Peptides against a protein of PDB entry 3C2G. Designs and how they scored, part 106

Target 1, 209 residues: chain A of PDB entry 3C2G
Amino acid sequence: IRTFDLLGLLLHDSDAIDGFVRSDGVGAITTVVQYPNNDLIRAGCKLLLQVSDAKALAKTPLENILPFLLRLIEIHPDDEVIYSGTGFLSNVVAHKQHVKDIAIRSNAIFLLHTIISKYPRLDELTDAPKRNRVCEIICNCLRTLNNFLMMWIPTPNGETKTAGPNEKQQVCKFIEIDILKKLMSCLSCEGMDTPGLLELRSTILRSFI

## One batch from the design tools (peptide; made by RFdiffusion4, then SolubleMPNN)

Design b2_p22_4_s1 (from b2_p22_4, 16 letters changed)
Fold by OpenDDE base, seed 2:
Structure b2_p22_4_s1 (fold): chain B 209 residues (1-209), chain A 22 residues (1-22)
Amino acid sequence: as target 1 above (209 residues)
Amino acid sequence: YKAKVLTDFNEEEALERLKELL
């Protein structure tokens, strides 16, 4: 545990983070979080979040890592793990088509819906720290969804991937009234990525029109 | 794939593996 905290302190610059990632640091973390220790899992997922924007991740084989992380988030009830894991997912899929494809094949779209559906409405949460954490989780899920949907939006150059029928069906779940209400509730939270949520709203609208 | 839950967490071994990456 103390070592993930120490690593998190040492990984203070982009070059150190990229160095760690090039040395299979993400694989090492994912190996360590396979132990049934909640504090270790929390610390490891937090460290994954810290390195999730590393440029070196574009060269990291994520075929085994992403399915494992998605499964960890699916089965682990801990909001800190879910926060860190969804944060990692949202960052790692950004601008990486191959990573998006791995995540989608690993049932990520359905998982994101499941996560958002699990949490109460933000207006039902009286505890501000809990409300903020839940809002962050929902935002991470929605940002990840945005990154997926962007693959299927026609570019001005006429190149677009078509979503498969299963992916389309899974995406259609995000237009459920409960999900839309949760999206709207996140827009009212202080300190949230309002631009990113507005982008997602636009992307959703474009995907269903 | 069932992630094989590693049953025997050695914190020191995990520490050493992480130190080797620094």
Scores: peptide ipSAE 0.030, ipTM 0.660, DockQ to the pose 0.014
Fold by OpenDDE base, seed 4:
Structure b2_p22_4_s1 (fold): chain B 209 residues (1-209), chain A 22 residues (1-22)
Amino acid sequence: as target 1 above (209 residues)
Amino acid sequence: YKAKVLTDFNEEEALERLKELL
């Protein structure tokens, strides 16, 4: 535990982060979080989030890492793990088509829906720290979904990948009224990436249109 | 993929491996 905190302090610049990732640091963290220790899992997922935007991740094999992380998030009830893991997922899939494909094959779309569905409405959360954390988790899920949906939006100059029938069905769950209400509730939260949520709303609409 | 739950965490080995990455 203290080790991940120390590592998180040492990984304070982009070059150190990129160096750590190039040295298989993500693989090392994912090895450590396989132990049934909640504090270790929290610390490891937090460290994953800290390195999740590293340029070196474009060259890191994620075929074993992503399915593991997705499973960890699926089974772990901890908001801090879910926050860090969904944050990692949202960042790691950004601008990386092959990583998006791995995540989708690993049932990420369904997982994102499941995560959002498990949380109450933000208006039902009286504890402000809890409400903010839940909002951040939902935002991470939605940002990840946006990154997936962008693959299937026709670009003027590009071959558009078509979503498979299963992916389409899973995406259709995000237009459920309860999911849309949660999205709208996140737009009302202070300190949220309102532009990003509006972009997602536009992307969702364009995906059904 | 069954994530093999590792039962025996060697904190020292994990620490050494993480130190080798820094």
Scores: peptide ipSAE 0.029, ipTM 0.660, DockQ to the pose 0.014
Fold by OpenDDE base, seed 1:
Structure b2_p22_4_s1 (fold): chain B 209 residues (1-209), chain A 22 residues (1-22)
Amino acid sequence: as target 1 above (209 residues)
Amino acid sequence: YKAKVLTDFNEEEALERLKELL
């Protein structure tokens, strides 16, 4: 536990983070979080979040790492693990088609829906720290979904990848009224990436039109 | 793939492995 806190304190700059990632630091963390210790899992997932935007991740093989992390998020009821893991997922799939394809094959779209569905509405949460954490988790899930949907939006100049029938069915679950209400509640939260959530809303609407 | 739950966590070994990556 103190180890990941110390590492998080050593990974202060982009060059140190890129060095750690190039040395298989993500693989090392994912090995350590396989131990049945909740504090260790929390600390490891937090460290994954800290390195999740590293440029070196574009050259890191994620075929074994990403399915493991998705399974960890699926089975863990811990908001801190879910926050860190969905944050990592949202960043690591950004601008990386290969990583998006791994995540989708690993049932990520359905997992995102499952996560959002498990949380209450933000208006039902009276505790401000809990409400903010739940809002952040939902936003991480929605940002990840946006990154997937952007692959299937017609561009004026290009062959659009078509979503498979299963992917389309999984995406259709995000137009459920309860999911849409949670999206709208996140748009009303102060300090959230309102432009990014508005882009997602536009992307969702364009995907069903 | 069932994540193989490692039963024997050695914090010191994990520390040394992570230090070797820095």
Scores: peptide ipSAE 0.029, ipTM 0.653, DockQ to the pose 0.014
Fold by OpenDDE base, seed 3:
Structure b2_p22_4_s1 (fold): chain B 209 residues (1-209), chain A 22 residues (1-22)
Amino acid sequence: as target 1 above (209 residues)
Amino acid sequence: YKAKVLTDFNEEEALERLKELL
């Protein structure tokens, strides 16, 4: 635990973060979070979130890391683990087609739906810190979904990957009324990226028209 | 991949490996 806190303090700039990632730091964290210690898992996932935008991740093999992280998020009911893990996922898939493909093959679309579905409506959460954390988790899931959907939207250049039948079916679950209500509730949360959520809404609509 | 539940948590070895990355 103290070591991850120390690492988090040392990783204060982009060059230090890129250096850590180039030294297989993500693999090292992934090894340490395999221990059955919740505080260690929380600290490790928080550190993963901190390095999740590193440029060095474009050169990091994620074939073993990403399926492991998705499994970790699936099995841990901890909001801090889910927040950090979905945050990492949303950042790491951004602008990286090969990483999106690994995530999708690892059932990420279904997992994102499962995560959103398990949380109560935001209007039922009276505790503001809990409500905000749940909203952030939902936003991370939805941002990740947006990054997937953007692959299947026709571009003027005519080369668009088509979603497989299973992927299409999993995406269709996000137009369920309860999911749409949760998306709309996130638009009313203070400090949320309202423009980004509106973009996602537009991407969802374009994926079904 | 079954996550190998590392049953033998050696905190010192984990600390040393993390120090080697610094």
Scores: peptide ipSAE 0.028, ipTM 0.647, DockQ to the pose 0.013

Design b2_p22_4_s2 (from b2_p22_4, 15 letters changed)
Fold by OpenDDE base, seed 1:
Structure b2_p22_4_s2 (fold): chain B 209 residues (1-209), chain A 22 residues (1-22)
Amino acid sequence: as target 1 above (209 residues)
Amino acid sequence: YVAKVLTEFNEEEALALLKKLL
């Protein structure tokens, strides 16, 4: 715990973050968060979020790390762990086709739907800090979904990856009325990435119409 | 105080401290 807080204070610049990632820092964190200590897991996932945009992650093998993190998010009820883990996922899959493929093979699409589905509607949350955290989690899930859907949108050059039948079926769950209502509720939340949510809305429409 | 102690450790030392908690 204190060591993750200490590391989070050291990892304040991009070069330090990249050096930590090159030294297998992500693997080290994921090893430490295997211990059944909620405060340790929370601190470790927060540190993962802090390094999740590192350029060095493009060269880091994630085949063992990403499935483990997805499983941790699946089984852990803590909103701070889910926030940090979905934030890490959304950043690490961005602009990295091989990482998207690892995430999809690791059932990430279904997990994102499960995470969004477990939270109440934002209008049912009276506590503003909790409502904002839940909104951030949903937005992290939806941003990750957008990154997946973008692989299957035809480019002007006619190059497109085809989604598999299972992937299509899992993606179709995001057009459920309850998921769409949660997306719309996030658009009304203050301080959210409204442009990113509007981009996702456009991507969903282009993927299903 | 904590910030001053942290400026004395590099990334390798921080990772070595993390590995000692394993």
Scores: peptide ipSAE 0.035, ipTM 0.457, DockQ to the pose 0.015
Fold by OpenDDE base, seed 5:
Structure b2_p22_4_s2 (fold): chain B 209 residues (1-209), chain A 22 residues (1-22)
Amino acid sequence: as target 1 above (209 residues)
Amino acid sequence: YVAKVLTEFNEEEALALLKKLL
């Protein structure tokens, strides 16, 4: 626990973060969060989020790390773990086709739907810190979904990867009325990336036209 | 205080110390 807080203080610049990631720091954190200690898991996932945009992650093998993190988020009903884990997922899949493919094969689309589905509507949350955290989680899930959908958008000059039939069926669940209501409720939250949520809404709608 | 103690370890020693404390 204190060690992850100390690491978070050491990893204060981009070069230190990249050095840590090159030294298998992400693998080290994922080894540690295998211990059934909630405070350790929270601290480890928070540190993963802090390094999740590192350039060195483009060269890091994630074949074992990413499925493990997805499973951790699935089995731990902790908002702090889910926030950090979905934030990590969103950042690590960005601009990395290979990482997107690993996440999709690891049932990430279904997991994202499950996460959004388990939270109440934001209008039912009276506690502002809880409401904001739930909104951030939903936005992390939706941003990750947008990154997946972008693979299947026809580019004028490229071999379009076609989504498999299972992936298409899982994506179709995000146009369910309850999911759309939750997306619309996030657009009313202060400090949210409203442009990004509107882009996602447009991308979802275009994926079904 | 913490930053001054941490400047005494290189990145490799900090990672080794971490592996020993975790």
Scores: peptide ipSAE 0.027, ipTM 0.392, DockQ to the pose 0.015
Fold by OpenDDE base, seed 3:
Structure b2_p22_4_s2 (fold): chain B 209 residues (1-209), chain A 22 residues (1-22)
Amino acid sequence: as target 1 above (209 residues)
Amino acid sequence: YVAKVLTEFNEEEALALLKKLL
């Protein structure tokens, strides 16, 4: 615990973050969070989020790391772990086709749907800190989904990846009325990435027209 | 105290400290 807090204070600049990632820092964190200590898991996932936009991650093998993190998010009933883990996922898949493919093979689309589905509607949450955290989690899930859907949109050159039948079926769950209501509720939250959520809404619609 | 420890520990020492907690 104290060591992750100290590391989070040391990793304050981009060069330090890239140095840590090049030294297998992400692998080290994922090894430490295998211990059944909730405070250690929270601190480790928070540190993963802090390094999740590092340029060095483009050269880091994620084949063992990403499936483990997805499983941790699936089984751990903690909003702080889910926030940090979905934040890490959304950043690490950005602009990285290989990482998107690992995430999809690791059932990420279904997991994102499961995470969004378990939370109540934002209008049912009276506690503002809890409501904001739930909104952030849903937005992280939806941003990750947008990054996946964009792979299957036809380019002007006619080159498109085709989603498999399983991926298509999993994506179809995001047009469920309750998921769409949660997306629309996130658009009403102050301080959210409203442009990104509007882009996702457009991407969802284009994926089903 | 915390600020002096943060200036004396480099990333390699912090990573080595993590590896000792495993």
Scores: peptide ipSAE 0.031, ipTM 0.426, DockQ to the pose 0.015
Fold by OpenDDE base, seed 4:
Structure b2_p22_4_s2 (fold): chain B 209 residues (1-209), chain A 22 residues (1-22)
Amino acid sequence: as target 1 above (209 residues)
Amino acid sequence: YVAKVLTEFNEEEALALLKKLL
């Protein structure tokens, strides 16, 4: 715990973060968070989020890390762990086709749907900190989904990967009325990435037409 | 206290401390 807090304070610049990641810092965190301590898990996932945009992650093997993290956020009820884990997932899959493929094989699409489904509608949340955290989690899930869907949209100059039948079925769950209502509720939240959510809405529509 | 501890450790030392927990 105190070590993760110390690390999170030292990893304040991009060179620091890249140095940590090159030294297998992500693997080290994922090993430590295997211990059944909620405060340790929370601190470790927060540190993962802090390093999740590191350039060095493009050269880091994530085949053992991503399945573990996905399982951790599946079984853990803590919003702070879910926030950090979904934020890490969103950032780490960005611009990395290989990482997207690992996440999808690890049932990430279904997990993202499960995470969004477990939270109440934002209009039912009276506590502003809780509402904001839930909105951020939903946004992280939806940004991750956008990154997956973008693989299957035909580009003018490239062979598009075709989503498998299972992936298509899992993606179809995101057009359920309750998921769409949650997406729309996030668009009404102040300080959210409204352009990114509008892009996702457009990507969803283009994936189903 | 935290700010003073931060000035005493570099990234390599922090990573070495993490690796001692693994």
Scores: peptide ipSAE 0.030, ipTM 0.432, DockQ to the pose 0.015

Design b2_p22_4_s3 (from b2_p22_4, 16 letters changed)
Fold by OpenDDE base, seed 5:
Structure b2_p22_4_s3 (fold): chain B 209 residues (1-209), chain A 22 residues (1-22)
Amino acid sequence: as target 1 above (209 residues)
Amino acid sequence: YEAKVLTEFNEEEALERLKKLK
């Protein structure tokens, strides 16, 4: 724990972060968080989030790391772990088609649905810190989903990759009434990324046409 | 966050198409 905190303090600029990632720092964190210690898992996932936008990640093999993180988020009930993990996921898939493919193959779309499904509507949360954290988690999920769906949106002059039948079925779950009600509750919450939610709505619609 | 330039999109038409797929 103290080591992750100290390391986080040293990773204050992009060059330091890239140096850490090039030295297999992400692999090192994922190895350490395999220990069944909640505080260690929280600290490790927070550090992953901190380095999640590193340029060096484009050259990092994620075939083993990403499925492990997805499984960790799936089984861990801790909001801080889910926040950090979904934040990492949303950043690491950005502008990286191969990483998106790894995530999708690892059932990430279904996982995002599961995460949104486990949380109550934001209007049912009276505790402001809890409501804000849940809001951030849902936003991370929605950004990640949007990044996936954008791969399958047709462009006028090019053949786009078509979503497989399994992916289409998983995407269809996001237009279920229960999920839509939760998304609507997010739109009504102050400080929510309303533009991001509207963008996702549009992207979902585009993915079915 | 990834942004793409998208072609013209009619959301109302898309909603009507989605209703027909259900």
Scores: peptide ipSAE 0.135, ipTM 0.672, DockQ to the pose 0.103
Fold by OpenDDE base, seed 3:
Structure b2_p22_4_s3 (fold): chain B 209 residues (1-209), chain A 22 residues (1-22)
Amino acid sequence: as target 1 above (209 residues)
Amino acid sequence: YEAKVLTEFNEEEALERLKKLK
């Protein structure tokens, strides 16, 4: 725990972060968070989030890392782990087609649906810190989902990859009535990515139905 | 290469990676 906190303090600039990532720092963190210690897992995931926008990640193989992180988010009902993990996911898939493919093959779409589905409506959360954290998690999920969907949106000049039947089915779960009601309840909440929410819904309705 | 999903804690691999950080 103290070691990750110390590492987080040392990784204060982009060069230090890139150096850490080039030295397989992400792999090292993923090794340590395999220990059944919740505080260690939280600290490790927070550190992953901190390095998730590193330029060096574009050259880092994520085939073994990303499935593990997705599983970690799935099995740990901890807001801080989920926040850090979804934040990491949203950053690493951005502008990286191959990373999106790894995430999707690792059932990321379904996982994000599960995460959103398990949280209460934001308007039912009276505790402001909890509400804000849940809002951030949902925003991370929305950003990630929109990044996935753009892979399958026809561009005028490009051969667009067609979503497989399983992916299409998983995407369409986000327009089911129960999840839509939950997502729509977020529109009035401060800090919600309202444009991202509307984009998700619009894209699904236009391209997946 | 079957991506060994790090779903199972491999103590040996963990120790080797920790040794490389030293």
Scores: peptide ipSAE 0.025, ipTM 0.529, DockQ to the pose 0.014
Fold by OpenDDE base, seed 2:
Structure b2_p22_4_s3 (fold): chain B 209 residues (1-209), chain A 22 residues (1-22)
Amino acid sequence: as target 1 above (209 residues)
Amino acid sequence: YEAKVLTEFNEEEALERLKKLK
């Protein structure tokens, strides 16, 4: 735990972060968080989040790392783990189609739906720290989803890949009434990615139905 | 976060499609 905190302090610039990532730092963290210690898992996931925007991640093999992280988020009912993990996911898939593909094959779309679905409406959360953390988690999920959808959005200048039938079905789950109600409850929350929510809705309605 | 691509969106058409899926 203290080691991850110390590493977080040392990884204060982009070059240090890239150096850590190039040295398989992400793999090292994922190895450590396999131990059944919640504090260690939290600290490790937080460190993953801290390095999640590293340019060196484009050269990091994530075929084993991403499925493991997704499973970790799936099985741990810990808001801090989910926050850090979804944050990592949202950053690591950005601008990297091959990473998006790994995540999608690892059931990431459905997992994000599950995460949003398990939380109460934000307007029902009276505890501000809890509400804010849940809001951040939902924002991470929305950003990740929008990043996934970018693969299938028609662009004027290029050929767009077509989503498979399974992916299309999973995406369409986000326009179901119950999840929409939850997402709409986020609009009143400070720090909500309202543009991201509107983008998700518009993209699904335009391209997936 | 990836850049948004602005494409034309017909909300009315989208709502009609959504109604057909129900």
Scores: peptide ipSAE 0.025, ipTM 0.488, DockQ to the pose 0.088
Fold by OpenDDE base, seed 1:
Structure b2_p22_4_s3 (fold): chain B 209 residues (1-209), chain A 22 residues (1-22)
Amino acid sequence: as target 1 above (209 residues)
Amino acid sequence: YEAKVLTEFNEEEALERLKKLK
């Protein structure tokens, strides 16, 4: 735990982060978080989030790491772990088609839906810190979904991929009224990426026309 | 986060289509 905190302090710039990632730092963290210690898992996942936008991740094999992290956030009830994990996921898939593909093959779309579904509506949460954390988690999930959906939307240049039938089925879960209400609820939370959520709304609509 | 500015999208039409899918 303390080691991760110290590492987090040292990883204060992009070069240090890239150096850590190039040295298989992500793999090292994922090894450590396999131990059944909640504090350790929290600290490790937080550190993952801190390095999740590293350029070096584009060259890092994630075939073994990403499925493990997805499983971790699937089974772990801890909001802090889920927050960090979904944040990591949203960042790591950005601009990386091969990572998106790994995530999708690892049932990430369905997992995102599951995560959103398990949380109550934000208006039902009276504790502001809890509400904000839940909102952040939902936003992380939705941003990740947006990154996936963007693969299948025609670009002005006419290039597009087609989602498979399984992916389409999984995506269809996000048009459930409860999910849409949660999306809308996130727009009302303080400090949320409202433009990003509005973009997701448009992306969803484009995906279902 | 990967964002794309999607221009030339008729959101109203899309919403109407979405309503038909429900």
Scores: peptide ipSAE 0.041, ipTM 0.552, DockQ to the pose 0.101

Design b2_p22_4_s4 (from b2_p22_4, 16 letters changed)
Fold by OpenDDE base, seed 2:
Structure b2_p22_4_s4 (fold): chain B 209 residues (1-209), chain A 22 residues (1-22)
Amino acid sequence: as target 1 above (209 residues)
Amino acid sequence: YKAKVLTDFNEEEALELLKKLL
């Protein structure tokens, strides 16, 4: 715990973060968070979030790390873990096709749906800190999902991948009425990624129906 | 408690501290 807090203070610049990541720092964190200690898991996931935009992650093997993190988010009910983990996921998949593929194979699309499904509507949350945290989690989920969807959107050069039938089915779950109602409840939340929500909706409706 | 200015820890020392928690 204290070590992760100290590490987070040391990793204050991009070069330090990149060096930590090159030294298998992400693997080390994921090893430590295997211990059944909630405070340790929180601290480790927070540190993962802090290094999640590191350029060195493009060269880091994530085949074991990412499935583990996804499973941790799936089984751990802690908002701080979910926030940090979805934040990490959203950053690590950005501009990295191979990482998107690992995440998708690890059932990330369905996990994102599950996360959004488990939270109440934001308008039902009276506690402002809790509401804001849930909003941030949903934004992380949306950003991650949009990053996945980009794989199946035609590029300016006309190149595109086709989504598999399973991926298409999983994506279509985000247009289910109950999910849409929850996502729409976020539009009134300060800090909501409204563009990301609209992008998601538009992409699903145009490309996946 | 003087926060020892963490300026003297390098990435490797930080990783080694992490390994000591394992």
Scores: peptide ipSAE 0.022, ipTM 0.474, DockQ to the pose 0.015
Fold by OpenDDE base, seed 5:
Structure b2_p22_4_s4 (fold): chain B 209 residues (1-209), chain A 22 residues (1-22)
Amino acid sequence: as target 1 above (209 residues)
Amino acid sequence: YKAKVLTDFNEEEALELLKKLL
């Protein structure tokens, strides 16, 4: 625990972070979070979030790491683990097609839906710190989903990777009325990209109404 | 320090893409 907090203080510049990632630091954290200690899991996932934008991750094999982290987020009810894990996932899949493919094969789309489904509407949360954390988690899920959707953008040459029927069905779950109501409830949170979420809402409303 | 969450494209582009997939 204290070791991860100390490492997090030392990993404040991009060169130190890249050095840590090149030395298999992500694999080392992933090994440590396998221990059944909630404080250790929280500290490890927080450290993963801190290094999740490292350039060195583009050269790091994630085939064994990413499925394990997705499973950890799936089974852990802790908001701090879910926040750190969804933040890590969003950053690690960004601009990395091969990592998106690993995440999708590891049922990440369904996991994101499951996470949003487990939380109440934000208007039902009276505690402001809890409400803000849940809002940040939902935003991380949406950003990750958006990064997955990029794989199915038509290229200028007319070649489009088509989403499989299972991926399409999993994406369709995000337009369910209960999910949409939860996403709309995020507009009441401080520090939301309220314009982006209003554009999302307006376009969902214009396209599905 | 909040790690800046990286995205490939904006929410509007993602949403247009979602419509094409559904």
Scores: peptide ipSAE 0.025, ipTM 0.520, DockQ to the pose 0.433
Fold by OpenDDE base, seed 4:
Formats: structure tokens, sequence, C-alpha cells
Structure b2_p22_4_s4 (fold): chain B 209 residues (1-209), chain A 22 residues (1-22)
């Protein structure tokens, strides 16, 4: 815990962060958060979020890290762990096709659906700090999902992968009426990625139905 | 008091401290 707080204060510039990541810092954090301590897990996931945009992550093997993190998010009911973990996921999959493939094989699409399904509508959340955190989690989920969907959108200059039948079925769950009602409740939330939500809806309707 | 102790650590020392937890 204190060590992660210390590291988070030192990792304040991009060169520092890249140095940490090149030294297997992400693997080190994921090893430490295997201990069943909620405060340690929260601090470790927060530190993962802080380094999640590092350029060095493009050269880091994530085959063991991502499945572990996804399982951690699945098991932990903690909004701070889910926020940090979905934030890490959204950043680490950005512009990295191989990382998207690892996450998808690790059931990330279904996990994102499960996360959104777990939370009430934002209009039912009376506590403003909690509502804002849940809004941020949903934004992280949407950004991650949009990043996955981009793999299956035909580009003018390349053969796109076709989503498998399981992936299509998992994506189609985001257009279920209860999920749509939850996502619609986000449109009035200050700081919601409304463009990302509209993009998601448009992509699902055009490419997966 | 805690903020002053943090300014004296470099990234390498922090990473070594993390490695000692593994």
Amino acid sequence: as target 1 above (209 residues)
Amino acid sequence: YKAKVLTDFNEEEALELLKKLL
C-alpha cells in the first residue's frame, strides 16, 4: 500500500512511467495485488491506471497480466478497483490490436456488460461522488468496447477481422432494453462520453444486427 | 512530514522497494 502511494508520487512524468514499465513494473504490481488485501488491490489498480498510457506498454507482454486484471475486476465489488481496472483496460487496448485480442479472448466484452449491469441507473444514484464514479466507470467501459468494435469495422484499405459468433452475441447484449435504459440515463450525466455512447449504439446497430 | 520523505526517493529506489515486496 504505502509503496504504491510512493511509486504513484514518483511516476509523475512520461519518462519515469516508461522506465517503470520497461522494468516490468506492471508485472510487479499484478504480482503484489494477488494478496487478498482490498486496500492493497485498490492501491495497485490505481497505480496501474497511472501507468496505463505508457508507450512502453506496446512492448510489454500482457498475456498473463490482462486475464488476471479482468478476473480481479470480475471478483471485486469495489468501485475504485473497477474504475482503475476499466481505466487501465481502456488505455492499454487503445491502438494495440494484439492487446485487444488478448482482452477479448479473456471474456472482456462480457465483463464490461456485467459491470454496466451491476450498477443502477445514474438517475437512481443520489450520492453525487458515487454517481460520478459510476459515470466514469461506464465511460471506461464504453471507450473499451468502442476500441474492440473498431477491430470489426471495415476500413477502406484493409481486411478487417470478422467478429466470431460468441463476440457478436456478447456485443448484442449491449442493445438489450435494460442496458439501453442504463446507458440512456448516462446522457444527462455531466462528464459522460456522450459521443462514445452514440458511437457504440451506431456501431452495434450497423455492424452486429 | 510524509511529503518531505517522498522527495528524496528516485524511481529506481521505488522500483527496488516494489521488487522487495515480490
Scores: peptide ipSAE 0.022, ipTM 0.413, DockQ to the pose 0.015
Fold by OpenDDE base, seed 3:
Structure b2_p22_4_s4 (fold): chain B 209 residues (1-209), chain A 22 residues (1-22)
Amino acid sequence: as target 1 above (209 residues)
Amino acid sequence: YKAKVLTDFNEEEALELLKKLL
């Protein structure tokens, strides 16, 4: 715990973050968060989020790291772990086709649906800190999903991956009425990526219906 | 006194401290 707090204080600029990632810092964190200590897991996932936009991650093998993180988010019903983990996921898949493929093979689309499904509507949350954290989690999920959907949008150059039947079915779950009601409740949340939510809706409707 | 000691820790020392806790 204190060590992750100390590491977070040392990683104060982009060069220090990139150096940490080049030194297998992400692998080191993922080793430490295997211990069954909730405060250690929270601190480790927060540090993962802090380094999640590092340029050095483009050269880091994520085949073992990403499935482990997805499983950690699945089994830990902790909002801080889910926030940090979905934040890491959204950043690490951005502009990285190979990382998107690893995440999708690791059932990430279904996990994102499961996360959104487990939270109440934002209008049912009276506690403002809790509501804001849930809003941020949903934004991270939507950003990640949009990054996946971009793989299947026809480019002018004719090179498009087609979504498999399983991926298509998993994406279609986001248009279920209960999910749509939850997503609509986010439109009134301050700091919600409303353009991103509308883009997601338009992409699902155009590409999957 | 606690703030001056943190500025001299390099990234390798932080990683070694992490390894000593494992």
Scores: peptide ipSAE 0.021, ipTM 0.402, DockQ to the pose 0.014; fails the geometry check

